# Peptides against a protein of PDB entry 4Z5W, part 240

Target 1, 305 residues: chain A of PDB entry 4Z5W
Amino acid sequence: IPDVFLELNKLWYFSAQSNLFNGEMPRSLSNSRSISLLSLRNNTLSGQIYLNCSAMTNLTSLDLASNSFSGSIPSNLPNCLRLKTINFAKIKFIAQIPESFKNFQSLTSLSFSNSSIQNISSALEILQHCQNLKTLVLTLNFQKEELPSVPSLQFKNLKVLIIASCQLRGTVPQWLSNSPSLQLLDLSWNQLSGTIPPWLGSLNSLFYLDLSNNTFIGEIPHSLTSLQSLVSKENAVEEPSPDFPFFKKKNTNAGGLQYNQPSSFPPMIDLSYNSLNGSIWPEFGDLRQLHVLNLKNNNLSGNIP

## One batch from the design tools (peptide; made by RFdiffusion4, then SolubleMPNN)

Design b2_p30_4_s3 (from b2_p30_4, 10 letters changed)
Fold by OpenDDE base, seed 4:
Structure b2_p30_4_s3 (fold): chain B 305 residues (1-305), chain A 30 residues (1-30)
Amino acid sequence: as target 1 above (305 residues)
Amino acid sequence: PITTVEPPASSPLPIKANPEMQEEIDKIFS
């Protein structure tokens, strides 16, 4: 990428994703006063990520995902006072979340999906201080760590939590009950155990629940038949709109499907590939907004209602 | 699993959680 961004003093949006760009990020780009949205995802950019937050006063969105960046997570990012959305997916950091992220009050959406992030306990302890954090994606990190169950963890404004494919041990953490605005939860493809907690059914905005491919035991909580978002069409809740897409592979598609918004996910309960027992509750019939109920590969018995 | 990494078109479908399957998932998203 050429070092010409000083001349582009009116450049508000720079989208150069899915190209063959290599080398480092130009210094003029890292000092751009005009850029609000920056996407360089899916390139071969290298070097250390550096942003001059004192210069980049308009920066609101940063997508650097799927690049060959090295070094540390930039600890100065909280100084980018307007920075809301960060996608650092598939950047091999081999690092913990910086302590400075406790001060990241502008942060609304964060993805470190497949970024070799370590220490989930520290990550969650830090990120809980991000009072405006609505979307958190940590898929493919923290390999074989324990999902902390510390009741003091508080993500008050969290709407989307995705921590899939981490081989995480532990249980569904009770601290999630402190997130009453939670709309989407994906904890799939872990080694989570215990019972599915009944308090999940009290999350009135929860329309997407993926607990599939874990080691959950016991009965399906009857309270899941009372998920209000799945009983009735709630009025359009203002969703977090991260400036980065989500991807999920569907059975019918060779590739992943792109979801531009969390609301683009079909209303779903996926409890498949666990060790759940008991019956299917007839009251699942009350979930009039439910598109997908996946209970396959469990130890369920009785009649199908 | 949901991610913000675009999966390869040739990626296998994850079926059941096991160590081998997790390694396959890790390869898909590597």
Scores: peptide ipSAE 0.301, ipTM 0.691, DockQ to the pose 0.214; fails the geometry check
Fold by OpenDDE base, seed 2:
Structure b2_p30_4_s3 (fold): chain B 305 residues (1-305), chain A 30 residues (1-30)
Amino acid sequence: as target 1 above (305 residues)
Amino acid sequence: PITTVEPPASSPLPIKANPEMQEEIDKIFS
């Protein structure tokens, strides 16, 4: 990428994703006063990520995903006072979340999907201080760590939590009950154990629950038949979505399906591939908004309602 | 699993919580 961004003093949006750009990010780009939206996703850019936050006063969205960047996560990002959305998916950091992220008050959406992030306990302890954080995606990190159950953890404004494919140990953490606005929860493809807690059915905005491919035991909580978002069509206020898409693979032989907003996911309860027992509750028939109920590969018995 | 990067078409979906399958996922997403 040429180092010409000093002359582009009116450039508001720069989108150069899915090209063959290599080398480092231009210094003039890291100092741009005009850029609000920056996407360099899916290139071969390298070196350390550096942004001059004192110059980049209009930066609101940053997508650097699927590049060859290396080193630490930039600790100065909280100084970018308007930065709301960050996609650092598929960047090999081999790092912990910086302590400075406790002060990241502008942050609304963060993804580190498949970024070799370590220490989930420290990451959650830091990120709970981001009061405006609504979307957190940490899929394919923290390999074989324990999901912390510390009751003091609070994500009051969290709407989307995705921590899939981490081989995490532990139980469904009670601190999630402090997130009453939670709409989408994906904890699939872990080693989570114990029972599914009844308080999950009290999350009135929860329309997408994926607990599949874990080691859960006991009965399905009857309270899941009372999930308010699945009983009645609430007018989902279209809240501002992250400036990055979500992807879900449905078939081994297919590419990922793209979802531009969390609301584009079909309403779903997936409890498949666990060790759940007991009956299927007939009251699942009350969930008039439910599109997908997946209970396959469990120890369930009795009649199908 | 949901991600914010497009998974390659050749990536096996793990069908079971198998550690070997997680290593294959990790290789494909690498």
Scores: peptide ipSAE 0.279, ipTM 0.735, DockQ to the pose 0.203; fails the geometry check
Fold by OpenDDE base, seed 1:
Structure b2_p30_4_s3 (fold): chain B 305 residues (1-305), chain A 30 residues (1-30)
Amino acid sequence: as target 1 above (305 residues)
Amino acid sequence: PITTVEPPASSPLPIKANPEMQEEIDKIFS
């Protein structure tokens, strides 16, 4: 990318996604006063991520995902006072979340999906201080760590939590009950154990639940048949989505499906590939908005209602 | 699992029971 952004003093939106750009980010770009939305996703950019937050006063969205950046997570990002959305997916940091992120009050949407992030306990302890954080994606991080169950963790404004494919141990953490606005929960592909907690059915906005591919035992909580967002249409809160897309594959051999908004996911309960027992509750028939009920590969018995 | 990584057309979703997926996970963490 040429170092000409100083001349582009009116440039508000720069999108150069899915190109063949290589080398470092030009210094003029990292100092742009005009840019609000910056997306360089899916290139071959390298070097350290550096943003001059004192210069980049209009920066609201940053998408650097799927680049060859190296080094640490920029600890100065909280100084970008208007920065709301960060996508750092598929950047191999091999790092912890910086302590400075506790001050990241502008942050609304964060993805570190597949970014070699370490120490989930520290990450969640830091990120809980981001009072405006609505979307958190941490998929494909945290090798063999334990998902903290500390009741003091509070994500009051969290709407989308995705911590899938992390090989996490532990149980479904009770601190999630403090997130009453939670709409989408994906904890799939971990090593989570214990029972599925009944309080999950009290999350009235929860329309998408993926607990698949864990080691959960016991019965399916009857309270899941009372998920209000799946009973009635009225709770489809159209909310400001992150400025980055989500991806889910349907099959191992299929390309990923792109979802531009969390609301584009079909209403779903996926409890497949666990050790759940007991019956399928007939009251799942009350979930008139449910598109996908996946209970396969469990120890369920009795009649299918 | 949901990600914000645009998967290459060929990259499988991490299915624990899929050896290819475990290999991809292992590659991601290597």
Scores: peptide ipSAE 0.283, ipTM 0.713, DockQ to the pose 0.225; fails the geometry check
Fold by OpenDDE base, seed 3:
Structure b2_p30_4_s3 (fold): chain B 305 residues (1-305), chain A 30 residues (1-30)
Amino acid sequence: as target 1 above (305 residues)
Amino acid sequence: PITTVEPPASSPLPIKANPEMQEEIDKIFS
């Protein structure tokens, strides 16, 4: 990418996604006063990520996903006082979340999907201080770590939590009960154990639950049949979505399905590929908004209601 | 699993989470 962004003093949006750009990010771009939205996703950009937050006073969204960047996560990003959305997916950092992110009050949406992030305990302890954090995607990190169950963890405004494919050990953490606005939870493809906690059914905004491909035991909590968002058509408050899309692969031969907003996911309960026992509750029939109920590959018995 | 990266169409999806499938998952997102 040429170093010509000094002349582009009115540039508000720069998208150069899915090109063949290599080398480092231009210094003039890292110092742009005008840019609000920056996306360089799916290129071969390299070197250290550096942004001059004192210059980049209009920066609100940053997508650098699927690049060959290296080194540390930029610890100065909290100084970008308007920065809300960060997508650092598929950047091989091999790092922990910087302690400076405790001060990242502008942060609303963060993805580190497949970014070689380490120490989930430290990451969650840091990120809980981000009071405006609504979307957190940590898929394909923290390999074989333990999901912390520390009751002091608190994500008050969290709406979307995705920590899939980490081979995480532990149980469904009780600290999630402190997130009453949670809409989407994906903890699939881990090694989580224990029972599914009944308090999940008290998350009135929860419309998408994926606990598939774990080692959960016991009965399905009856409280899941009373999830308010799945009983009634709530007026979907058009909330500001992350500026990055979500992807879910459904089938081996299918491409990834793109979901531009969390609300684009079908209402779902997926408990498949566990060791759950007992019956299917007839009261799942009360979940009139539910599109997908997946209970396959469990130890369930009795009648199908 | 949900990600913020498009998985390659050619990559196999594991049927059940196991330790041996991690390499297959990594290939989905490589």
Scores: peptide ipSAE 0.267, ipTM 0.726, DockQ to the pose 0.203; fails the geometry check

Design b2_p30_4_s4 (from b2_p30_4 with F1P E5V A6E S9A E16L E21M S23E)
Fold by OpenDDE base, seed 3:
Structure b2_p30_4_s4 (fold): chain B 305 residues (1-305), chain A 30 residues (1-30)
Amino acid sequence: as target 1 above (305 residues)
Amino acid sequence: PITTVEPPASSPQPILANPEMQEKIDEIFS
């Protein structure tokens, strides 16, 4: 990418996704006063990520995903006082979340999917201080770590939590009960154990629950049949979505489906590929908004209602 | 009777923030 952004003093949006750009990010771009939205996703950019937050006073969204960047996560990002959305997916950091992120009050949406992030305990302890954090995606990190269950962890405004494919050990953490606005939870493809906690059914905004491909035991909590968001058509408050899309592969032969907003996901309960026992509650029939109920590959018994 | 649609028989895939990770996930979970 040429170092010409000094001349582009009115540049508000720069998208150069899915190109063949290599080398470092231009210094003039890292110092742009005008840019609000920066996306360089799916290139071969390299070197250390550096942003001059004192210059980049209009920066609101940053997508650098799927690049060859290296080194540490930029610890100065909290100084970008308007920065809300960060997508650092598929950047091989091999790092922990910086302690400076405790001060990242502008942060609303963060993805580190497949970014070689380490120490989930430290990451969650830091990120809980981000009071405006609504979307957190940590898929394909923290390999074989233990999901912390520390009750002091608090994500008050969290709406979307995705920590899939980490081979995480532990149980469904009770600190999630402190997130009453949670809409989407994906903890699939881990090694989580214990019972599914009944308090999950008290998350009135929860419309998408994926606990599939774990080692959960016991009965399905009856409280899941009373999830308010799945009983009634709540007026989905059009909340500001992350500037990065979500993807889910439905079929082995299908391309990944793109979901531009969390609300674009079908209402779902997926408890498949566990060791759950007992009956299917007939009261799942009360979940009139539920599109997908997946209970396959468990130890369930009795009648199908 | 539960009137929910059964998901297709494929193993459920995790949600991703980037489509270019799909190839890597297929490599990990194949």
Scores: peptide ipSAE 0.028, ipTM 0.522, DockQ to the pose 0.028; fails the geometry check
Fold by OpenDDE base, seed 2:
Structure b2_p30_4_s4 (fold): chain B 305 residues (1-305), chain A 30 residues (1-30)
Amino acid sequence: as target 1 above (305 residues)
Amino acid sequence: PITTVEPPASSPQPILANPEMQEKIDEIFS
């Protein structure tokens, strides 16, 4: 990428994703006063990520995902006072989240999916201080760590939590009960154990629950038949979505489907591939907004309602 | 009967931020 961004004093949006750009990010781009949206996703850019936050006063969205960047996560990002969305997926950091992120008050959406992030306890302890954090995606990190159950953890404004494919141990953490606005929870493809807690059914905005491919035992909580978002069509206020899309593969032989907003996911309860027992509650029939109920590969018995 | 769409017989896949991550998921779960 040429180092000409100093002359582009009216540049508001720069999108150069899915090209063959290599080398470092241009210094003039890292000092751009005009840029609000920066996407360099899916290139071969390398070196250390550096942004001059004192110059980049208009930066609101940063997508550097699927590049060959290396080194530490930039600790100065909280100084970018308007920065809301960060996509650092598929960047091999091999790092912990910086302590400076406790001060990241502008942050609304963060993805570190498949970024070799370590220490989930420290990550959650830091990120709970981000009062405006609504979307957190940490899939394919923290390999074989324990999901912390510390009751003091609080994500009051969290709407989307995705921590899948981490081989995490532990139980469904009670601190999630402090997130009453949670809409989407994906903890699939872990090693989580114990029972599914009844308080999950009190999350009135929860329309997408994926606990599949874990080691959960006991009965399905009857309270899941009372999930308010699945009983009645709430007017989902279209809150500002992350500036990065989501993807889900439906079939091993198919490409990933793109979802531009969390609301584009079908309403779902997936408890498949566990060790759950007991009956299927007939009251699942009351969930009129539910599109997908997946209970396959469990120890369930009795009649199918 | 519960009027829900049956998911495809394939194992549920996690939500990803990028399609390019799917290759690595397939490697981990193959």
Scores: peptide ipSAE 0.027, ipTM 0.547, DockQ to the pose 0.027
Fold by OpenDDE base, seed 1:
Order: structure tokens, then sequence, then C-alpha cells
Structure b2_p30_4_s4 (fold): chain B 305 residues (1-305), chain A 30 residues (1-30)
């Protein structure tokens, strides 16, 4: 990318995603006063991520995902006072979340999926201070760590939480009960144990629950048959989505399906590949908005209702 | 599991939301 962005003083939106750009980000781009949305996703950009937040006063969205950047997570990003959306997926940081992110009040959507992030306890302790944080994606990090169950953790405005494929130990954390606006929860492909807590059924906005590929035991909580978002259509809160897409593989050999918004996911309960026992509740038939119920590969018994 | 990792795709041209700058960007990326 040429270092000519000083001449582009009216540039508000720059998308150069899925190109073949290499080298470092131009210094003129990192100092752009006009740019609001910057997407360089899916390139071969390298070097350290540096943004002059004192210059980049209009920056609202940053997508640098799927690049060859190195070094630390830029600790100065909270100084970008309008920065709402960050996608740093598939950037190999090998780092913890910077302590400065506790001051990141503009932050609404954050993804570090597959970014070699370490210390989930510190990450969640820091990010809980981001009062405007609605979307948090931490998939493919924190290898073999324990998911903290500290009741003091509070994500009051959280709508989308994805911490999948981390090999996390522990239980479904009770602090999630403090997130009443939660719409999408993916904790799949971990080593989570214990029972599925009944309070999950009290999350009235929860339309997508993936607890698959864990070590959960006991019965399916009957309260899941009362998930209000799956009973009635009226609770489909159209909310401002992140400025980055989501991807889910349908099959191991298939390309990822792109979902531009969390609301584009089909309403789903996936409890497959656990050690759950007991019966399938007939009252799952009350979940008229449910598109996918996946209970396969458990120890369930009795009649299929 | 859900991710925000895009699969490799073919290159779209850079998009500018400001059409007044399109000519200048076409020159830069030509």
Amino acid sequence: as target 1 above (305 residues)
Amino acid sequence: PITTVEPPASSPQPILANPEMQEKIDEIFS
C-alpha cells in the first residue's frame, strides 16, 4: 500500500480487504484524520500495528484480521476515542489483553479469534470494564486455561459471547447470569464440566446457545424449554451488528458460511457431544422459533417426544 | 464454533465511500 493517505484528506471509508497487500501499514494511513472505517482484512500485511490515535480522531472501525502482523496488541487503542469495532482475528500476538483496555469505553465489538491471546482471567477482568462492549469473540485462544467463575465479573451489556475451541476447563460461569441482554452464547469445543445451569433459561434474549463438544453431565435443564426468544418472535431485537462478519463451518470440509450479523444465525440449541442424561423434555415443542435442536452424542434416554 | 476469521478470498478492488476520491484511488491502485 503506497504512503499517499495524507493527500486523501477527505477519505472516510477505506476497504482494501481480501487483496494481496504486503509490507507494513503506510504511516500516512496510521495518521489519517479523516478515516472512519478502515478494513485491511485478509491481506499479507506485516510489522507492528501502530495507530496514532491523536491523529486518527474519526476512526470508528478497524479491521486488520487475517494479516501477518507481529508484536504486541497496541495498548494505546483506548485513546482512539471513537473506536467502536476492532477485528484482530487471526493475528498471532502471543500476548495478554493490555491493562489499558479497561478504559476502552468506546469499544462495542471486539474479536481476537485465533490470535494467540493468553490469560483468560486477566482478559475478562479487563474487558468487563468496557461498559459498551456488546460483542466479544475470543475463539481459539487461552489453550487449556480455566474459564473463570468469579461472580464479580459483569458484562451487563453483552449480547454476543463466543469463547469456543479454547480447551477451557471449568463450569458454565455464574457471572453470565449478569448479562440479561445475551443473545448468542458459544462455549463449544471446550472441556467444560458440571451441569448445565438452570439460570441459562432465564436469559430471555438468548436465541443461540452452543454448548456442544464439552463434558457436561446431568439432565438438560427444563428451563431451556422456556427461553422466551425461542417461544415468541417479539423478542428479536435487531441491534447494531459489529462491522465484521462471523464465520461458521457447517462441515469440516466445507468453506465457512459468512454471517454478516449475529441475528442471521438460525435460532439454535446445541448440546451435542456431552454426557447429558435423562429425557428430552416434551416442552421443547413450545420453542416455536427454534430452528435447530441438536442433542446427539449424549447419554439421553426415554422416549423422543 | 463461530469465528471472525475469513477464509482466503479473491481480491476485490479497494472501495471508497467517498465517490469524489474514486478517481484518485484508481490512480493509486492501478
Scores: peptide ipSAE 0.215, ipTM 0.626, DockQ to the pose 0.780
Fold by OpenDDE base, seed 4:
Structure b2_p30_4_s4 (fold): chain B 305 residues (1-305), chain A 30 residues (1-30)
Amino acid sequence: as target 1 above (305 residues)
Amino acid sequence: PITTVEPPASSPQPILANPEMQEKIDEIFS
């Protein structure tokens, strides 16, 4: 990428994703006063990520995902006072979340999906201080760590939590009950155990629940038949709209499906590939907004209602 | 699993959770 961004003093949006750009980020770009949205995802950019937050006063969105950046997570990012959305997915940091992120009050959406992030306990302890954090994606990190169950963890404004494919041990953490606005929860493809907690059914905005591919035991909580978002069409809750897409593979033979908004996911309960027992509750029939109920590959018995 | 990067076409469907399968998923998404 050429070092010409000083001449582009009116540049508000720079999108150069899915190209063959290599080398370092231009210094003029890292000092741009005009840029609000920056997307360089899916390139071969390298070197240390550096942003001059004192210069980049208009920066609101940063997508650097799927690049060959190295070194530390930029600890100065909280100084970018307007920075709301960060996608650092598929950047091999091999790092913990910086302590400075406790002060990241502008942060609304964060993805470190597949970024070799370590220490989930520290990550969650830090990120709980981000009072405006609504979307958190940590898929493919924290390999074989334990999901902390510390009741003091508080994500008050969290709407989307995705911590899938981490081989995480532990149980569904009770601290999630402190997130009453939670709309989407994906804890799939872990080694989570215990019972599915009944308090999940009290999350009135929860329309997407993926607990599939774990080691959950016991009965399906009857309270899941009372998920209000799945019983009735709630009025359009203002959803967080991160400036980065989500992806989920539909078929083994197809590419990933892109979901531009969390609301683009079909209303779903996926409890498949666990060790759940007991009956299927007839009251699942009350979930008139539910598109997908996946209970396959469990130890369920009785009649299909 | 949901990600913020396009999964490769080789990514597996949900299978019974086992360590070997998870390692394979990690390799595919690495």
Scores: peptide ipSAE 0.163, ipTM 0.580, DockQ to the pose 0.196

